# Peptides against a protein of PDB entry 6J07, part 16

Target 1, 107 residues: chain A of PDB entry 6J07
Amino acid sequence: GQRGWFCGSVSQDLRQFWVAEGGTISDPRAADFLFSCDASHPDTLRIYQSLDYIEDNATVFHAYYLSAVANAKIKNSVALGHFILPPACLQKEIRRKIGSFIWEQDQ

## One batch from the design tools (peptide; made by RFdiffusion4, then SolubleMPNN)

Design b1_p11_1_s2 (from b1_p11_1, 7 letters changed)
Fold by OpenDDE base, seed 3:
Structure b1_p11_1_s2 (fold): chain B 107 residues (1-107), chain A 11 residues (1-11)
Amino acid sequence: as target 1 above (107 residues)
Amino acid sequence: DAIQIVLEAIK
């Protein structure tokens, strides 16, 4: 499916791009993809606290993925998996292991 | 794998 939920931290431009690419916007429970630009935003925090997320049935992605796709010469070259957005409390440790997140490199 | 590390860290 192409149903996406968007945190309030995500710009209208990125939401519009999602729709332009054939996506739809849904509530978190109905969404196939969850997008956020801020792990500390109240909307995103509610996702992290949800049973769906706790039970590993939900993944939050950084909405910069959409920007990367929009600007990519080849859309297929952008891997969604590289844009998993973990809770803020884990990001420092994750950066120590894998380096800076992709969305932090060109912002 | 970096992605696997992230996935495991948030579990």
Scores: peptide ipSAE 0.023, ipTM 0.584, DockQ to the pose 0.629
Fold by OpenDDE base, seed 1:
Structure b1_p11_1_s2 (fold): chain B 107 residues (1-107), chain A 11 residues (1-11)
Amino acid sequence: as target 1 above (107 residues)
Amino acid sequence: DAIQIVLEAIK
C-alpha cells in the first residue's frame, strides 16, 4: 500500500510531495510507512510506545528521505534504510558506531 | 508512484 502517517514535525511540503507521488495519508495503525522529523516529538514518542513498535512490527523513517528523493540526480540513489529514525535514547550509541545520521549531514 | 519510490530505494 501507499498509505503514510506523518508526525506533526513534518512540513506540509513533504506531505504534499508524498501525495503528489500517489501516496495517501492515514493514521498510524493503517499506515504502510511512518514518517517523522523529530524522535522526541510527542506524536513520534507515541509510536515508539505502541505495541506494534515494541513488537518490531513498525519502523519510523526520517521524512528527510522524501526531500532526498525529490532532489535526487541519480535514479534509485537514495536508500531508505539509511533513514531509519530510532528512539532518541539509542541515537548516541548508533552515532558512536556509524557516525552522524544522513539527515544531520550537509548534502 | 509512492510505493514504487520506496521499493526502489530499499532494493
Scores: peptide ipSAE 0.061, ipTM 0.695, DockQ to the pose 0.052
Fold by OpenDDE base, seed 5:
Structure b1_p11_1_s2 (fold): chain B 107 residues (1-107), chain A 11 residues (1-11)
Amino acid sequence: as target 1 above (107 residues)
Amino acid sequence: DAIQIVLEAIK
C-alpha cells in the first residue's frame, strides 16, 4: 500500500508531497511507510519501542527521502535504503562505518 | 503514485 505515518518532526510540505503523489496518511499500525526527521522525537521513540519495530516488522525512514525524490530529475535515482533512520544510540557507530548520513550532507 | 515512487527508488 501507499499509507504513510509521519512523525511530528516532518514538515507539512513533505506530507503534502506524499499526498500529492497519491499517498495517504495513517497511524503507524496501519502505515506501509514510516517517516521521521528526528530519531529523538517522542513520536519516533514510540515507534522504536513498539512491538512491530522490535520484531523487525517496521522500518523508519528519514523524510528527507521525500525531499530528494521531489527534487530529483530522475525519481528512481533516489535509493530508499539509504534513508533508513536508526535509533540515535546507533548513529555514531554507523557514521564511523559509512560516514555522515545523506540527510546530514546537505545541511 | 507514491507506491511507484518507492518501488522505482528501490529497484
Scores: peptide ipSAE 0.060, ipTM 0.694, DockQ to the pose 0.050
Fold by OpenDDE base, seed 2:
Structure b1_p11_1_s2 (fold): chain B 107 residues (1-107), chain A 11 residues (1-11)
Amino acid sequence: as target 1 above (107 residues)
Amino acid sequence: DAIQIVLEAIK
């Protein structure tokens, strides 16, 4: 499906890009994709605490993925898997293994 | 297409 949920931390421009490309915006329970720009935002924290997430039926992606896709003429490739946004409590250990997250490199 | 964007990026 093309249904996306967006944390309040995501800009209106990125939401508009999703809709312009044929997506729709829904609540997190109905969404096919969950987007956030802030793992510590209350909206995102509620996702991490939900049964769907705890039971591994949901994944949160950093909305910078949409920006990267919109500007893909500059980037060689864009892989959604590189934009998984884990809870803040896990990020330090993940960075030790894979390095800085892709959305942190250009900020 | 939003689905196409995602599907292409997860190959």
Scores: peptide ipSAE 0.058, ipTM 0.697, DockQ to the pose 0.051

Design b1_p11_1_s3 (from b1_p11_1, 7 letters changed)
Fold by OpenDDE base, seed 4:
Order: structure tokens, then sequence, then C-alpha cells
Structure b1_p11_1_s3 (fold): chain B 107 residues (1-107), chain A 11 residues (1-11)
């Protein structure tokens, strides 16, 4: 699966990187991966409200993952799992348990 | 390879 959906919050540079690496861009229903930079963006909120997401069949990732991959010096050093972007309402509790998100640390 | 990048990053 190399189809990606991108929230409007994601820069064109990151989208272009995805395509340059062999990915394609699609609507969220057909996408294998969902990327966003803002859990509160209307596009992302619609994903969180979708049946696929509610039934735990979809995952939103922070697009900073792509930036991390692009800049990584060690192959396979970037773990996609660290870039899961949960709904804003859950983020405070998650930070309490595991600390700040990686995209927040690098800002 | 986008697929390769994703798969390698998950493991």
Amino acid sequence: as target 1 above (107 residues)
Amino acid sequence: DAVKIILEAIK
C-alpha cells in the first residue's frame, strides 16, 4: 500500500517527498496511510469522525514522520509508530503517560 | 520506495 491522503495542514514539500519516494496521493477512503499536521484541522476531524476510524480500521500519522525520514542519517531509524496522531481530546492523557510527542519535541 | 520506507519504519 502506497496510497496516501494528506490533510490540508500538510505542506506541499512533504507531499512531494511522498510522491518522489513512489507514493501516490488519494482520497482518504482509498488511502493506505493518512497524514496530518493538525489534529484539530477540519480535514483531520472528518477522519476521526469516519466509520473506518471509529472502528479502529484507520490510523492518522503526523506528517512530520516524512520530514524525519527525509533527514534521517541512519536507515530504519524512524519508527512510524512514534508518529501516530490521536485526536486532540486524548493527547493530554497520552502526554501524561508517555511524555510529549516527537513532533512537539523537535519544534 | 514509499512502501519500503513504511514497512521498515513499522518494524
Scores: peptide ipSAE 0.030, ipTM 0.650, DockQ to the pose 0.051
Fold by OpenDDE base, seed 5:
Structure b1_p11_1_s3 (fold): chain B 107 residues (1-107), chain A 11 residues (1-11)
Amino acid sequence: as target 1 above (107 residues)
Amino acid sequence: DAVKIILEAIK
């Protein structure tokens, strides 16, 4: 499906882009995709604590993915897998192995 | 559309 949930940390512009591209916005339980810009935001933390997430039935993506798609005409191909937003407790180890996240490189 | 974008991004 094309239902997306958005953490409060995601800008209205990115939400509007999602809708403009044919997506809809729903609650986390009904959503096909979960977007956040902050692993420490209370909304995102609730996702990480949910049974769906704990059972590996949910994935949180950094909403910067949508920004990358919106600007794809001047960028290389966008890979959604590179925008997985893991809990904060895992981020340091991931950075040690693969370097800074894509959404951190343009900051 | 949103689905197409995502599918193309992960294939």
Scores: peptide ipSAE 0.031, ipTM 0.658, DockQ to the pose 0.050
Fold by OpenDDE base, seed 1:
Structure b1_p11_1_s3 (fold): chain B 107 residues (1-107), chain A 11 residues (1-11)
Amino acid sequence: as target 1 above (107 residues)
Amino acid sequence: DAVKIILEAIK
């Protein structure tokens, strides 16, 4: 499917880009993709606390992925896996092991 | 096409 949910932290421009590229916007339960720009935003926290997420049936992606895709002419490829947005409680340990997140490098 | 790129990445 091509249904996306967007945290309130995501700009209208990125939402419009998603729709312009053929996506639709839905509630989290119906969505195929979950986008956020803030792991600490109340909208995103509700996702992390949901049974779907706790049982590993959902993944949150940083919406900066869409910006990277929009500018893909500068890059040969954009890897979705590099844009997984984990809960804030895990981010420090992840940075210690693999370095800063890609959205932190470019923003 | 952003949606196509995403779909290819997670197949």
Scores: peptide ipSAE 0.031, ipTM 0.661, DockQ to the pose 0.053
Fold by OpenDDE base, seed 3:
Order: sequence, then C-alpha cells, then structure tokens
Structure b1_p11_1_s3 (fold): chain B 107 residues (1-107), chain A 11 residues (1-11)
Amino acid sequence: as target 1 above (107 residues)
Amino acid sequence: DAVKIILEAIK
C-alpha cells in the first residue's frame, strides 16, 4: 500500500505531493511509510522510541525523497533506501562512513 | 552499500 505518516517537520507541499501521487495519510501504526525532515522533531523521536521501530518493523525516511521524485526525470531512478533517516545520535558516524546524506547535498 | 550500513547502524 501507499499509506504514509508525516512528521510535523514535513511541509504541506510534500504531503500534497504524496497524495497527488496516490498516497494516503495515516497514523504511524497503520502507515507503510514514515516520513520526516527532522530526526530531532518530537514526532520523529516518538517513532524511534516505539516498539515497532525498536523491533525493526518500522523505518523512517527523509521526506526529501518526495522532492527528489518530483524533480526526477525518471521516478524509478530515485532509490527510497538512500533516504533512510536514522536517529540524530547516529548520523555523525554514518556520515563518516558513507558521506553526507542525499538531503544535505542540495539544501 | 550505504543502505546496508545505515540499517546496521540503527539496529
């Protein structure tokens, strides 16, 4: 399915794009995709603290994925996996290993 | 693989 939850940090424009592309907006437990623009936002922190997330049954993605899809000539060229948004406490180490996140490169 | 690294880091 295309049920998505959105952190309050995500703009209304990106939410509207999600819906325009056939998605629906749901609560976190019902959602297939969890979108956020801020790992430190209280909404996102609640996700990280949830049992679903702790048990690896949930993944948070940076909502910039939607912007990338919107601007891509070929939607299939945008890999969702590259937009996984980890907790803030882990981001420094991740950047050290793989470089800056995609959402940080063009902001 | 970047995705693999991220997933492993948050587990």
Scores: peptide ipSAE 0.023, ipTM 0.577, DockQ to the pose 0.563

Design b1_p11_1_s4 (from b1_p11_1, 5 letters changed)
Fold by OpenDDE base, seed 3:
Structure b1_p11_1_s4 (fold): chain B 107 residues (1-107), chain A 11 residues (1-11)
Amino acid sequence: as target 1 above (107 residues)
Amino acid sequence: KEVEIILEAIK
């Protein structure tokens, strides 16, 4: 499916880009992709607390992925896996092991 | 475009 859910933290511009690329916007339960710009936003927290997420049937991605895709002619190939947005409680440990997240490097 | 490739693969 081409269905995506967006946290309230995601700009309208990125939502419009998703639709322009052929995606549709749906509720989290029906969505194939979940996008957020803030792991601490109430919308995203509700995802992390959902049964789908707890059972590893859902993944949250940072919406900066869409910005990276829009600029793909300038940058290297964009891998969706590099944009997994984990809960805030795990991010510091992940940074210590792997390094800063891509969405943090350009800000 | 990456999103187009993904969308085509999963639609």
Scores: peptide ipSAE 0.027, ipTM 0.608, DockQ to the pose 0.042
Fold by OpenDDE base, seed 1:
Structure b1_p11_1_s4 (fold): chain B 107 residues (1-107), chain A 11 residues (1-11)
Amino acid sequence: as target 1 above (107 residues)
Amino acid sequence: KEVEIILEAIK
């Protein structure tokens, strides 16, 4: 099964979509997927500070991934890897190399 | 180093 944790920055609509697609919601330690809409939110910062994240055993994804999946014309056409949400201190350098993040392009 | 890992993961 797909176990997900959600930062408080993620809307209830996106959480409900996750469940509707067969996912469950769990605490961060049990979750296979960690979703956030804000790298600076206290919930997300606690993830970045955790041993699991520091040891590269955890990845945070932007919850906009779920919106992209919901609106996709072709099933399985949305690449999860494009929605990795790094700490704010790393984002400027990443943007210089690959451009704006996908979740920023519709703003 | 961490930036490189992330870039590789999303490429």
Scores: peptide ipSAE 0.027, ipTM 0.597, DockQ to the pose 0.138
Fold by OpenDDE base, seed 5:
Order: sequence, then structure tokens, then C-alpha cells
Structure b1_p11_1_s4 (fold): chain B 107 residues (1-107), chain A 11 residues (1-11)
Amino acid sequence: as target 1 above (107 residues)
Amino acid sequence: KEVEIILEAIK
């Protein structure tokens, strides 16, 4: 299924795109995919503190992924894995290894 | 839809 939860930091346009592509919007517990634009937003912080996330049963993705898909010229050219949004405490170390996140490069 | 295809592929 395509059940998604959205942090309050995500625009209505991206939510609408998700629905237009066949997704539904649900609470975090029911969602298969969690989208956020801000790792420090209270909504996202609650996800990171949840048992589902701590037990590695949930992944937060940066909603910029949806924008990239919407604007993609090549089918399946956007990799969801590149848009994993980790907690702020891990981001510096990740940047040292792989460089700036994709959503930061286009800002 | 592209999103659906990608999501189904990773599930």
C-alpha cells in the first residue's frame, strides 16, 4: 500500500502530489512512509522518539523526494534511499561521509 | 504512476 504520514513542515502541494499518485494520508502508526522537511520539527521529533522508529520499523524521508519525482524526466530515476532524513544528531557524521544531502544542494 | 512503481519495487 501507499499510506503516508506528513510532518506539518511539508507543503500542501507535495501532499496533493502524493494523493494524485495513488497514495493515502494516515497517522504515523498506520503509515508505510513518513515524510518531513524538517528533522527538528516537533512532529518529526515525535517520530524519532517513537518505539516504531527506535526499533527500526519506521523510516523518515525528506519530502523533497516527492518534488524530485514530480519533476523527473526519466522514469524511476529518483532513488528514495537518497532522501532518508535522519535525526539531527546523526547528520553531521553522515555529511562527512557522503557530503551534503540532496535537499540541501538545491537550496 | 511513477511513485506507485517505485514504492511497490522497494516493498
Scores: peptide ipSAE 0.027, ipTM 0.606, DockQ to the pose 0.049
Fold by OpenDDE base, seed 2:
Structure b1_p11_1_s4 (fold): chain B 107 residues (1-107), chain A 11 residues (1-11)
Amino acid sequence: as target 1 above (107 residues)
Amino acid sequence: KEVEIILEAIK
């Protein structure tokens, strides 16, 4: 299915886009995709502390992915893997290796 | 839908 959970940090516009594209909104345990705009938001922190996440059965994605999809001209050109949102404690090391995250580059 | 197609291709 296409069930998504959204952190409170995600705008209503992006949530509405998800639904318009055929998605539904659910709680984290039922969701196929977890979206957030802030790794330090309490909602997202609870995901990182969950058993599903600790056992590597869940992934959080930055909701900017949905904005990128909305603006894309080529079908399937936006790679979801580039929008993985890791915990804040890991981001500095990741930036050292691969550079700034995509959602930070347009700011 | 574009999002659905992309998500299904990645899963």
Scores: peptide ipSAE 0.027, ipTM 0.603, DockQ to the pose 0.048

Design b1_p11_2_s1 (from b1_p11_2, 8 letters changed)
Fold by OpenDDE base, seed 1:
Structure b1_p11_2_s1 (fold): chain B 107 residues (1-107), chain A 11 residues (1-11)
Amino acid sequence: as target 1 above (107 residues)
Amino acid sequence: KVDRYVALKLA
């Protein structure tokens, strides 16, 4: 099964979608997927400061991924890698290399 | 650090 952790910045609707699709919700240590909508939220900052993250054993994804999946016309057409949510201090440099993040394009 | 995110996006 797919185990996910959710930052407090993620809406209940997206959490419910995750569960409806067969996922479960767990603490960040047990989770396979970490979702957030805010790199500066205290919950997300604690992830970035964790040993698992520092040692490259954890990745945070923007929860907008779940919205994209819900709206996709073709199953499995949404690439998870496009939704990696990096720490705020790295985002400007990343945008210079790959452009605006996908969750920013609909704003 | 930046290269990690670029690589993951392209994976």
Scores: peptide ipSAE 0.243, ipTM 0.793, DockQ to the pose 0.436
Fold by OpenDDE base, seed 3:
Order: sequence, then structure tokens, then C-alpha cells
Structure b1_p11_2_s1 (fold): chain B 107 residues (1-107), chain A 11 residues (1-11)
Amino acid sequence: as target 1 above (107 residues)
Amino acid sequence: KVDRYVALKLA
């Protein structure tokens, strides 16, 4: 099974999709995947400040990944790596290197 | 740390 943690910034619809696909919801320490829609949300900030994250044992993903999976017509066509959500302080530099984040392209 | 995100994005 896949265990996921969700920031309060993630809609209930996306949480429900995760569960519908066989996932479970857990606390951040037990979770295999950490989902957020806002790097500046207090919940997400606490992740970035945690020892697990500082020691590179945790990664936060933008929950838009779940929307992309839901809409994908080709199996395994959605790359999780495209949805890594970095701390706000790093985002501008990252955009300069690889372009806008995928969750920003539809808005 | 930026390189980590770049590497994962391009993988």
C-alpha cells in the first residue's frame, strides 16, 4: 500500500482520489508521499523544517500530480519527478533553470 | 539543493 500525507492546502477531492486509487492517509513520518498545493502553507513549512526533510529523507510533491494522473490516458505517462514542490525560497531559481512548474502552466 | 530538484525534474 501507498501511504500519503496531505497538507491542508490540498482539496478533499484530491484526497478522495488518492484513497480511491488505493492509497491511505497517514501522518508525515509514516507517509511514503507528501502532497501539498502551497509551499508557504504552515503544514508544508513544518515538513521543510523537519529533520527528515533536512536530511533529504523526505520529498514534497505538488498534489496536482494526482489531477494529472486522473486525466492521463497513457499508463505511467505522468512522471512524479515533475511535481516536486520545493520551498518557496528556491522556486525562482529553479524556474530559471527548468522553466515554470507544471502546476503553473494551466493558470 | 536546487540541483536536487533539477535532477529529479529531468529524470
Scores: peptide ipSAE 0.243, ipTM 0.793, DockQ to the pose 0.510
Fold by OpenDDE base, seed 5:
Structure b1_p11_2_s1 (fold): chain B 107 residues (1-107), chain A 11 residues (1-11)
Amino acid sequence: as target 1 above (107 residues)
Amino acid sequence: KVDRYVALKLA
């Protein structure tokens, strides 16, 4: 199954969508997917500071991915890789290389 | 660090 962890910055609606699509919600250690809407949120910061993350065994994704999936007309048309949420300290440099993040483009 | 995220996006 799809096990996900959610930062407190993620709305209940997106969490409910995850469950409606067959996902389950778990603690970060058990989760296969980590979702956040705020790289500076304390919950997300704890992930970035965790051993699993430091050892590159974890990735945080922006929860806007779930909204994009919900609104997609074509199944599997939304690429999860476009929604990687890096630590705040890296975001400016990343934007210089690949442009604005997808979750920022329609804001 | 940055290259990691770029690589994942383009994968």
Scores: peptide ipSAE 0.239, ipTM 0.791, DockQ to the pose 0.391
Fold by OpenDDE base, seed 2:
Structure b1_p11_2_s1 (fold): chain B 107 residues (1-107), chain A 11 residues (1-11)
Amino acid sequence: as target 1 above (107 residues)
Amino acid sequence: KVDRYVALKLA
């Protein structure tokens, strides 16, 4: 199965979608996927400060990925790599290289 | 650090 951790910034609807698609919810250490909607949320900040993240063994994804999957017509058509949520201190430089994040384009 | 995110996005 696929285990996911969710920041408090993620809505209950997106969590329910994860479970409906066959996922389970776990603590960050056991999770295969880490989801957040806010890089500045205390829950997410704790992830960025964890040893797993510092050692590049963890990645945080924006939970908007789940919304995109829910709206997609073709299975596996949504690229998870487009939804990596970096720490706030890196976002400006990343935007200069890649462009605005996909979760910001509707705002 | 930034290069990692660029690489993952383009993969």
Scores: peptide ipSAE 0.242, ipTM 0.791, DockQ to the pose 0.450

Design b1_p11_2_s2 (from b1_p11_2, 7 letters changed)
Fold by OpenDDE base, seed 3:
Structure b1_p11_2_s2 (fold): chain B 107 residues (1-107), chain A 11 residues (1-11)
Amino acid sequence: as target 1 above (107 residues)
Amino acid sequence: LVDKYVELKLA
């Protein structure tokens, strides 16, 4: 099963979609996927400060990924890697290298 | 760390 953790910044609709697709919701330590909509949210900051994250055993994804999956017409057309949510302090440099994040383009 | 995110984005 797919275990996910959700920052408080993630809407209930996206959480419900995760569950509807067969996922379960768990604490960050047990989760296989960590979702957030705000790198500066206290919940997400705690992830970035955790040993799991510091030791590169955790990755935070923008929950907009779930919205993209919900709207996708082609299976496997949405790449999870495009939705990595880095700490706020790194985002500007990352944008300079790869462009604006997908979740920002539709805003 | 930035490189890791770049790699994952381009994968």
Scores: peptide ipSAE 0.215, ipTM 0.776, DockQ to the pose 0.510; fails the geometry check
Fold by OpenDDE base, seed 2:
Structure b1_p11_2_s2 (fold): chain B 107 residues (1-107), chain A 11 residues (1-11)
Amino acid sequence: as target 1 above (107 residues)
Amino acid sequence: LVDKYVELKLA
């Protein structure tokens, strides 16, 4: 199965969608997917400071990915790679290279 | 680190 961890910044609706799609919720050490809506949230900051993340064995994704999946017309048409949530200190430089993040485009 | 995110985005 697919195990996910959720930052406190993620709504219960998105968590419920994850479970409805067959996912389970676990602690970040056991999770295959880490979801957050706020790179500055204390929960997410703890991920960025973890050994797994520092050693490049973890990736945080913006939970807006789940909204995009829920709204998608074609199965598996949403690319998870477009929803990587980097630490705040890297976001400006990343935007210069690849443009604004998808979760910011509706703002 | 930036290159990592760019690579994943374009994959």
Scores: peptide ipSAE 0.212, ipTM 0.775, DockQ to the pose 0.448
Fold by OpenDDE base, seed 4:
Structure b1_p11_2_s2 (fold): chain B 107 residues (1-107), chain A 11 residues (1-11)
Amino acid sequence: as target 1 above (107 residues)
Amino acid sequence: LVDKYVELKLA
């Protein structure tokens, strides 16, 4: 199954959607997907400081992805890659290259 | 690291 970790910044509704779609919730080390709504939340910061993340073996996604999936007209039409949530210190530089993040546009 | 995120979004 798909194992996900959720930052405390993620609503219970989105967590429930994940489970309803067949996902399970686990600790960050066991998770295949890491979801957060706040790059500055302590939970997310701990991820960014982890060895897995530092070694590029982990990626944090904005949980708005799940909302987008829930509202999508076509299955698989939502690209997970558009929801990568980078550390706060990198966001401005990234925005200069690719524009505003999708969750900033749609929320 | 920035390039990583850019590349992942464009992929």
Scores: peptide ipSAE 0.222, ipTM 0.778, DockQ to the pose 0.454; fails the geometry check
Fold by OpenDDE base, seed 5:
Structure b1_p11_2_s2 (fold): chain B 107 residues (1-107), chain A 11 residues (1-11)
Amino acid sequence: as target 1 above (107 residues)
Amino acid sequence: LVDKYVELKLA
């Protein structure tokens, strides 16, 4: 099984989808995947401030990834790397380099 | 700092 942590900004529906697909929910230190919908949410900020994150041993992903997986016609066709959620202070510069984030394009 | 995000997206 895959262990995931969820920021409070993530809907219960997405959490339930994770579990329905065989995932489990854990604290961020034990989790293999960290999901958030808001880089400015206090829960996510605590991740960015953690030693694991500072030492590049953790990555936060936008939970929209789970929605994309749920709606994908082909399993495993959604690239997780497209859903990295960087700290708010870096997002403008990142957008200048790679364009708008995928979770912003339909919103 | 930005490079790692770009790298992960392109990987």
Scores: peptide ipSAE 0.219, ipTM 0.775, DockQ to the pose 0.397

Design b1_p11_2_s3 (from b1_p11_2, 7 letters changed)
Fold by OpenDDE base, seed 2:
Structure b1_p11_2_s3 (fold): chain B 107 residues (1-107), chain A 11 residues (1-11)
Amino acid sequence: as target 1 above (107 residues)
Amino acid sequence: EVDKYVALKLA
């Protein structure tokens, strides 16, 4: 089974979708996937400050990934790597290199 | 500094 942690910024609907697809919800230390909708949320900031993240053993993904999966017509067609949510201090530089994040394009 | 994020995006 896939274990996920969710920032308080993630809607209950997306959490329910995760569980409906066979996932479970756990604390950050036990989770295989970390989901957030806000890099500035206190929950997410605690992740960025954790030893696991500092040592590159953790990655935060934008929960919009789950919405994209829910709307996808082809299984496994959504690339998780497109939904990495970096700390706020790095986002501007990343946008200069890769472009706007997927979750920002229709805001 | 952002290399790991770029690498994951392009993977």
Scores: peptide ipSAE 0.329, ipTM 0.821, DockQ to the pose 0.445
Fold by OpenDDE base, seed 5:
Structure b1_p11_2_s3 (fold): chain B 107 residues (1-107), chain A 11 residues (1-11)
Amino acid sequence: as target 1 above (107 residues)
Amino acid sequence: EVDKYVALKLA
């Protein structure tokens, strides 16, 4: 199964969607997917400070991914890689390279 | 420093 962890910044609706799609919710250590809506939220900051993250064994994704999946007209058309949520201190540099994040764009 | 994030997006 797909195990996910959710920052407190993620709405209950998105959490419920995850479960409805067959996912389960777990602690960060057991999770395969880490979701957040705020890189500066204390929950997310703890992830960035964790040994797993520092050693590149964890990735945080913006929970807007789930909204995009829910609204997708074509199955598998939403690329998870477009929703990587980096630490706040790196976001400006990343935007210079790949443009504004998808969750920041009007669609 | 940001290479891993860029790489994941392009994958």
Scores: peptide ipSAE 0.327, ipTM 0.820, DockQ to the pose 0.387
Fold by OpenDDE base, seed 1:
Structure b1_p11_2_s3 (fold): chain B 107 residues (1-107), chain A 11 residues (1-11)
Amino acid sequence: as target 1 above (107 residues)
Amino acid sequence: EVDKYVALKLA
């Protein structure tokens, strides 16, 4: 199955959805997917500071991806790459290149 | 610096 790690900023509902869809919960080192809702949360910051992340061997995704999947009419139509959650210090520059993040568009 | 994030968006 797919192993996921969740920042403390992610709601229990989204965690439960992950498990309901066949996923398991794991520590960051064993996880295939890292989910967060807050780039400034201490849990997420520890990921950004990890050697795996610094060496581009890890990616953090915004957990809103799971909400998008839950509401999708066509399965597999939600692109995971649109939900990457970069460090806060890089987000302004990224927005200039690709526009506002999906999780910000409903706010 | 942000190239990898842009690349993931386009993938």
Scores: peptide ipSAE 0.329, ipTM 0.822, DockQ to the pose 0.393
Fold by OpenDDE base, seed 4:
Structure b1_p11_2_s3 (fold): chain B 107 residues (1-107), chain A 11 residues (1-11)
Amino acid sequence: as target 1 above (107 residues)
Amino acid sequence: EVDKYVALKLA
């Protein structure tokens, strides 16, 4: 099964969708997927400070991915890679290279 | 270092 961790910034609706789709919720260390809606939230900051993240063994995704999946007309049409949530200090530089993030465009 | 984020976005 797919194990996910959720920052406190993520709504219960999105968490419930994850579970409804067959996912389980776990602590960050056991999780396969880390979801957040706020790179500056204390929960997310702790992830960015972890050895797993620093050593590129962890990735944080914006939970808007789950909303996009829920509303997609074609299954598997939503690319998870488009929803990577980088640390706040890197976002400006990343936007210069790839443009605004999807969650910023649709909000 | 932002290359990993850019690479994943473009993949």
Scores: peptide ipSAE 0.328, ipTM 0.821, DockQ to the pose 0.406

